# Peptides against a protein of PDB entry 6GMG, part 343

Target 1, 331 residues: chain A of PDB entry 6GMG
Amino acid sequence: DSDDRVTPPAEPLDRMPDPYRPSYGRAETVVNNYIRKWQQVYSHRDGRKQQMTEEQREWLSYGCVGVTWVNSGQYPTNRLAFASFDEDRFKNELKNGRPRSGETRAEFEGRVAKESFDEEKGFQRAREVASVMNRALENAHDESAYLDNLKKELANGNDALRNEDARSPFYSALRNTPSFKERNGGNHDPSRMKAVIYSKHFWSGQDRSSSADKRKYGDPDAFRPAPGTGLVDMSRDRNIPRSPTSPGEGFVNFDYGWFGAQTEADADKTVWTHGNHYHAPNGSLGAMHVYESKFRNWSEGYSDFDRGAYVITFIPKSWNTAPDKVKQGWP

## One batch from the design tools (peptide; made by RFdiffusion4, then SolubleMPNN)

Design b2_p27_6_s4 (from b2_p27_6, 14 letters changed)
Fold by OpenDDE base, seed 1:
Structure b2_p27_6_s4 (fold): chain B 331 residues (1-331), chain A 27 residues (1-27)
Amino acid sequence: as target 1 above (331 residues)
Amino acid sequence: STRPKLSAEEAALVNAAGKEAEEKARA
């Protein structure tokens, strides 16, 4: 029950974290210990450590989405999302492949669609676009200059995003970022902002007007990236979980992983920070745990989800929530 | 305030029970 959610208490600014625990190839800790690490490593504004505020601790208490929320400074809107889908693989497997023993046609099609997404290529596309955006931001002191730079960069790279409408989430993402408009944030100066990345895992079969099979086994046609751009229309994502296939089965609504702006070129060496559930220390779920996972562990996802998207947003450069290098665990 | 209130339902659906079980099965 959401009523069991508790805001973690404040941690002293100078309190050092306890060591993280290994967990299935990840580094794991309780939420209060993550707050300690966050204050030591990620809290810096203009080079000064900050105690995590009550508001930030409340955001964090919501679990996996809370980790992305506290580090991005806003609740995820998921408007600027990227993925990669191999249409040829999908068509070939549907034509030449066969359902497994006991697998229905709908299960087979849902599985083949899931397997036709390439998480690494989706992540790489988001990183490519974030790099273009960062170049466009670097010397732009107003939104007009940023947009002009962005269009020029896209034209030079012959990128299909150059053909997006001016009202597209791609071009509107910066101006729709609250921290861009804040006096202590971007203060309407694009050169004070940087692009950052997070990922969302979710279920494709969310349409209640669709077949029960799509809700149980996935909608093969839902949430595909547009060819050329890699943009995913996220407007139909309503955080609806997978429908149970058997009595007593239940699925989680989503998962969020924070990447930020790591410069590590090898995707497999990048670190993704995420939470397990909302903080309920006195409830059945227990205390929230925070995980720092390598890309392999993150991108594998769960059977709860058949889609992954890599989302771009912006934070002020003065924030240290998205450093160039992230160290897994503690110490 | 750009604070989208997570619905009680959305918060309740985020849990580790299914995730942990699946992780254990994959290990």
Scores: peptide ipSAE 0.023, ipTM 0.641, DockQ to the pose 0.060
Fold by OpenDDE base, seed 4:
Structure b2_p27_6_s4 (fold): chain B 331 residues (1-331), chain A 27 residues (1-27)
Amino acid sequence: as target 1 above (331 residues)
Amino acid sequence: STRPKLSAEEAALVNAAGKEAEEKARA
């Protein structure tokens, strides 16, 4: 019950974190200790440490989405999402593959579709696009200049994104970012902003008008990236969890992982920050934990989800929530 | 402007125990 959610208390600005605990290749800590780390490492505005505000602590308390929320400065809209799907693999496996023992046709098709997504290529595509956007931002002092630069960069790279409509989430993402318009943020100056990345895991079978099999085992045709661009239409993502396949089975609605703007070229060495659930220290779920996972640990996902998307948004360059280097754990 | 209260359904209900079990099974 969302009524059990508690906002974590304020932590003194100068309080150092306790050591993180290793957990299956991840670094893990309780949310209060993450707040301490965040204040020491990520809180900086114009080079000055900030105490996490009550509002930010409230956002964080929502769990995995809260980690992305506090670091991006806005609730995830997921409009500018990328993935990679191997259509040839999908077709080949459907044609030549066989259901496992006891696996229904719907289960088989859902699994094959899930396995046909390439998380590394999806992430790489998002990083490529973020880099193009960052180049377009660098010397642009108004939105028009940014858009012109962006189109030029895309044309130079012969990128299919150049053909997107001006109203596309791709071109509208910056102007729709609240921090871009804030006086202490971008102040309508694109050169004060940078592109950042987070990831969302979710279920494909969200259409309530579809078959029960699609809701239980996935919709093989849902949330595929567009050819050439890699863009995923997220308009049908309504945070609907996977339908149970047996009585008493339940699935979670989504998972979010924060990457930011790390410059590490090796995807496997990148760090993804995420939470387990909303903070309920007095409830059945218990205290929220924060995880810093390597890409492998993040990209593996859970059985609750059959889609992963890599989403681009923007933050002010004055924020340190997306540093070039993220160190896993503490110290 | 009162930000719309996130519905209970929008709260991340990720079960850590379930995740740990799945991670152990994959290890």
Scores: peptide ipSAE 0.024, ipTM 0.648, DockQ to the pose 0.047
Fold by OpenDDE base, seed 2:
Structure b2_p27_6_s4 (fold): chain B 331 residues (1-331), chain A 27 residues (1-27)
Amino acid sequence: as target 1 above (331 residues)
Amino acid sequence: STRPKLSAEEAALVNAAGKEAEEKARA
């Protein structure tokens, strides 16, 4: 039962973190030590560091989603998601490629689909869009001004997103952000907000009405980005894990990685913060660990997942949860 | 492997916690 989950205790505001350790090519620490780092580096509101609240510690304790939840200020809705898919590569490999020895046709198709996604291009698309949004936000003091600026920016760049419906998650994302409406947040002023990015890894074969093979090996047609925009319809993502292919095998439903608003131009040098599992210091899973991974380590993902999406949301500029520069580990 | 492989039981626990988080966020 999830009954083993524990909220980490409060950490003194001025307590410095212990050094991170290398783990699987990334920096790793226990959740309590991440709270210490978070308070020193990311907690700032209007330039003043804050103790992580009990509510924030509780959010964090849920594991892989917890880091994104605390830093974004809301549970991930995943509505504004981007990816890149090479359709020509996919078609050519299906036509000319062959299953490996012992690989079923369904397994082959699922693998080829997974390999046809370009994580770097997906991430770059999200960064491009976030930059456009940030320009649209900068001098907009109401939502109407923001939307007008956004349309102008997209038109100037000849971006296909300019053709999206007004009700699209693309145009409604700011309005649907709780912190935008909060008095101590955006206070309905777009110029007080900035676009930020996180990533979700998940399984494509979530349709219960589909074949067992799709649930085990992936659905090659699911969660592809729309041509031109790169938008992924996430409405069918119900946090359903991959189905086991053998007895005793089990898969996790999702993984989340926090990027924020780093300005590092080299994707490979960007830092992604994520958790392993919910905090259960007295349970079988043990204490939650937080990882700070380079893009290569993050984008590799796990066998649990065959999709990666890069999602845009918004936070107040007064928050320091998405700084321009993120340092991996401690010190 | 970039992480230890979870057992079916461990994965089920992680998944249950994720669902709980989602439910809490909707309340």
Scores: peptide ipSAE 0.171, ipTM 0.810, DockQ to the pose 0.741
Fold by OpenDDE base, seed 5:
Structure b2_p27_6_s4 (fold): chain B 331 residues (1-331), chain A 27 residues (1-27)
Amino acid sequence: as target 1 above (331 residues)
Amino acid sequence: STRPKLSAEEAALVNAAGKEAEEKARA
């Protein structure tokens, strides 16, 4: 029973956070202390600090997805996702490579597919697209103007996204963002919104009709980005975890990391905020911890996952949940 | 701290919580 999840208590608005703990290149803290930091740094609406609401604390309590949820203002839909996949590498490794000792053919193919994804290039692509979107948003006061600007920007850059269907998640993402329609959010004004990025780690072998081997070791053909655009069809992602390969083994369904809108040009210096699990201070899992990781620490992921996607969504510019600069840890 | 390797049971609980979150968000 998910009965062990607890909503963290409210923290006083002026309470300063305790120092974060360094942990293998990450900064770590308990969820309550993250709330304190969040209130000091990220809570601002129209330049004013806000106490994290009960609803926001409840969202946060769901763990890794909760961090992205609180900062984006909505549960991740993952519709506008990007990745980078080296098809030549994949083909060459399959042709010329051999399974490792004790590795099955399915394990080998799954591993080679995983290794053929480039997390850095995927992230770079998402940042590039977010930048284009932000330029399109800047002076657009209605959705039509935004879309026209976006098409112009894409044409100027000779970007393959210009050929996407009008119903594509790429063009529909803004209008499908709740905060865009909110009076205190975008109020249907694109110029009040900005593009932000989060990442999702997940398992490729989610097709129940596929072989057991694909569910255990990955589906090499699943969740590949489209050539030229880098778009990943996420429609088949149903939050199904990797199937156990041995007795007692279990895998988590996903991991989420929040980047926001950092302007740091060096990917390796960017900070990714994520949680470990839902908050269960009285349960076996214990209190939720929040991590601020460098890109390398985030992008390494876990054996639970063989896919990483970089997702674009939108938040109001009046929110400070995605500042240009993010400092790792506290102080 | 590396994310602790969850037991199968713990992983199931985490997965259940994720589903609950999704359901709540759609509501």
Scores: peptide ipSAE 0.045, ipTM 0.727, DockQ to the pose 0.823; fails the geometry check

Design b2_p27_7_s1 (from b2_p27_7, 8 letters changed)
Fold by OpenDDE base, seed 2:
Structure b2_p27_7_s1 (fold): chain B 331 residues (1-331), chain A 27 residues (1-27)
Amino acid sequence: as target 1 above (331 residues)
Amino acid sequence: MSAEDAELINKAYAEAEEKAREKAAAA
């Protein structure tokens, strides 16, 4: 019963974490130990360590979304999402490829579509856009100045995002960020904010009006990025999991990974922080674990998902939840 | 993953989303 979720207890502010466990290129620890690390490394507000609040611990306890929730300061809205899709590869494989032995046509098409997404290019696009946004934020003391700077930066780079509507998630993302409006956050000053990135893995076959095959094997046409901008329309993402392909099989609806604002140029060296499931130390699922994975490990995902999006949001610069450098594990 | 485990996890995620919506509506 979901009633087995437990909010992890408070950890003393000065308690050091235990060593993480290495596992196939990632570092793993129990949620309580992550709280200890978080307090030592990521909790800083205006340079001062903070104890993780009960509310933050509660958010964290829900699993993978909890890590992103605590570090971003808000529940993920996923409005400003980027991906990269190789249309030529997709068309070519559909035309010239053949289903594997025992693979249905729908399964083949779904797999080919999944494989046509380039996670590295999608991540690169998000980083590029975040960089542009950060430049636009630096000397902007009101939203109007930010938007003007943003348009100028996009024009200088001949970026297709310059043609987006003023009401698009791209231009409205900052104003829709709660921490931007908070007195102790941005206080309506864009120069106090910075762009950060997280990733969501999810299932493409979420349309209940579509065929059962699409729900089981993916919808090849769903959640593709717009050409030029790389923007993904996430409005149809309703956190519906993949449909079972065999009796007794079940899939999780999403996975979230936190990147923040790391400056490491090599994508393969970037660290992604994510959780497995809700914290149930006395339940069948057991304690929640937190993982710090390299990009390769994160981008591989699970069979539960056939889409990956890289999402931009904002946090106050005074927060240390998105440092320039993230060290994997402990120590 | 078993159907049972997946259902439990997904239920928890739905609760999280609901709590987030409630907070946003109260703000």
Scores: peptide ipSAE 0.630, ipTM 0.948, DockQ to the pose 0.923
Fold by OpenDDE base, seed 3:
Structure b2_p27_7_s1 (fold): chain B 331 residues (1-331), chain A 27 residues (1-27)
Amino acid sequence: as target 1 above (331 residues)
Amino acid sequence: MSAEDAELINKAYAEAEEKAREKAAAA
């Protein structure tokens, strides 16, 4: 029962983490130990360590979304999302490929669509855009200046995002960030903010009016990025899980991974922090675990999901939840 | 995973989203 969720207790500010457990290229620990690491490494505001607040611990305790929630300072809105889809590969595989033994046509098409997304290129696109945004933020002391800078940067790069509407998530993302307006955050000064990235895994077959096959095996046409911009329309993502394909089977509706603002150029060397289920130490699900995964491990995802989006949001530069370098595990 | 486990997890996520909405409305 979700009522079995427990907010992890406060950890002393100076308590050092126990070593993480290595597992298949990931580093794993229990949520309580992650709180200890977080306080030592990521908690800093204006250079000072902070104890994770009760509210933050509560957010974290809800599971995979909790890591992104705590580090971004807000519940994910997912409005500014990027992906990369290889249309030629998709068409070619549909034409020339064959279903596997026992695979239905719908299952085949869903799988081919999933495989036609390039996670690395999607991630790189988000990083590119985040870099442009960061340049636009750097010397902007009001939103108007930021938007002007952003438009100039996009024009210089001949980026298709320059054609987006002023009300689009792309241009409105900063103003819609609570921490931007906070006195101890951005204080309405764009130059005090930086762009950060997280990823969401989710199911494409969320349309209840669609066929059962799409709900079970994916909708090949859903949540594709727009050509040129790479933007994914996330308005139809309602956190609906994949439909069971066999009796007794169930799927989780989403997974979230936190990247932040790492400067590592090699995507394969980047670290993604994510959690499993909500914290239920006395329940059937057990304690929540937090994972620090390499990109390959994160991007592989689970069978629960057939889409991956890379989302941009903003945090104050005074926060250390998105450092330039992230070390996997402890120590 | 089992249907039961998935339902529990998804219920918790729905609760999280609701809590976030409540906070946003109070701000």
Scores: peptide ipSAE 0.632, ipTM 0.948, DockQ to the pose 0.904
Fold by OpenDDE base, seed 1:
Structure b2_p27_7_s1 (fold): chain B 331 residues (1-331), chain A 27 residues (1-27)
Amino acid sequence: as target 1 above (331 residues)
Amino acid sequence: MSAEDAELINKAYAEAEEKAREKAAAA
């Protein structure tokens, strides 16, 4: 048990949020105030505003993963993940580039690999796939109909995902979503569900059997997307943080950002909601803060991470945790 | 980030994952 973690108290359903604080292109607030906003904007089930439950507040209190957890309705499984990697850029930079002053070969290779991922293209791929899935869901009243529609859509678009195995996370993702099976959720009706997106930042150098250099500076070959599909094998992601490069240094194992189902076509204008750390108002870390960041702010990430994945999951259409439009901050 | 802070944060995240697994197993 994290000894200092506290579950935020319940907020009255009608309590309006205080203004968010602008900070370096982001909007920031304390977790309690985010709960207020969430209740006013995102809490609606079948058009009815709801108070955030104790369980949801507990989930939220764990930090960055809590935001995605509350809004998706489940702990992230990260099975259906997408990214974009520029292999030509990577090879060319390794061949023609040189380590910076004071940079080791391992540091150089790790950096070049990190820079060879295109976050925008990865995000766009996930959005493309989510759109295909949403079309397949729209008039499907059973899973078989959904899968048939999905295969047809992929065939029409000549998408490499059509060649995925039937047991692939791509095809099994819907059936493995708890809210799909819930009576007040999908009730086993695909047409009641919609695809949503969140992002995970994590460290590539997680293999304990690899060199210390890979653990410190990244594994250039790890967590690359498959050509054509953009799928990332996340099976080796065990939430192992980056190894320290200097005494006293530590890194966090992951960061999560919630996008949902925004329809804004310009990636730069999309809003990503994420948290810092667990809520410890009386501890050394302090209160949890929630951030609403533009895509550039989110995709920049931190030195703790050298990989970004964009993950698709599903929520009931009756939930308002993934609206078409998200406004940054308050009011 | 300090090693101490990172350890605290990562510990909390591990707890979250454990709770989620327990809930999933009970469903």
Scores: peptide ipSAE 0.630, ipTM 0.948, DockQ to the pose 0.915
Fold by OpenDDE base, seed 4:
Structure b2_p27_7_s1 (fold): chain B 331 residues (1-331), chain A 27 residues (1-27)
Amino acid sequence: as target 1 above (331 residues)
Amino acid sequence: MSAEDAELINKAYAEAEEKAREKAAAA
């Protein structure tokens, strides 16, 4: 199979974006135009605008993961993931609800489980934790100071995360961030870093040893957040797509949306940046498009996915890939 | 989505992950 993926060409640093196209509450543009916007708005390192490098353009060209990859500076590891699941709703709907016409029991259970996740609460939890982490980072000049601050903050808030193991993704996330160790990044100084958020949509039915029904319609018990912490064990996420429910049908394995560090208090007004597929301007799939979606549009997801996680990672404060305010579209 | 399109997209994503792993291993 010929790889028809193309790395978008370099855009002049001073080239302004063309207007974005409104589409179903989103702002949409072709990847090349997003690069232009990115260079104007998000490219700044230490206050200086930069051209997107060939490597960054290559990362971006792979599709939805590319947006998060470019803006976070690393391929998503998804280790520090949060969600919210309404167990009472789930139990109640299973007990008192019934399958729709033509819906199998497995399909019903999968749907009910999907609907029992609260995307807004999951996002809010991630933001809460990111805020705590940012406070812990603010005056910490080494990892030990950061961890001490973090533990104190968690203790003060009586947060269940305080009980996590020192080796947990929660405590190890900073040290495992490449940009933290980079001289031009954090340079091992936590106070130079900030917490940022992205989201991953994926399929719950990834266990190959499970029933075909779970692979087709979801595993109601998979990827639930831990009580109290909201942490999702992502260790079993192997980027396995949903199994086809009909002949000729296929599903994509994941979708990624970049939030960064927006300060907008209203979740519904937050902007999520994501891509569709890899850039194939001369192929059947066509050019890659980048979307800037409101939370509602992002959180709705696609039928390909029945889980949404909100993931925390870190970037240097000197990067402008996660500004306090994100404007949807252009101009 | 068609199976063909999904396969193409997923293949690209697998390639991306592989490249990322290679980079991480080289660092």
Scores: peptide ipSAE 0.632, ipTM 0.948, DockQ to the pose 0.916

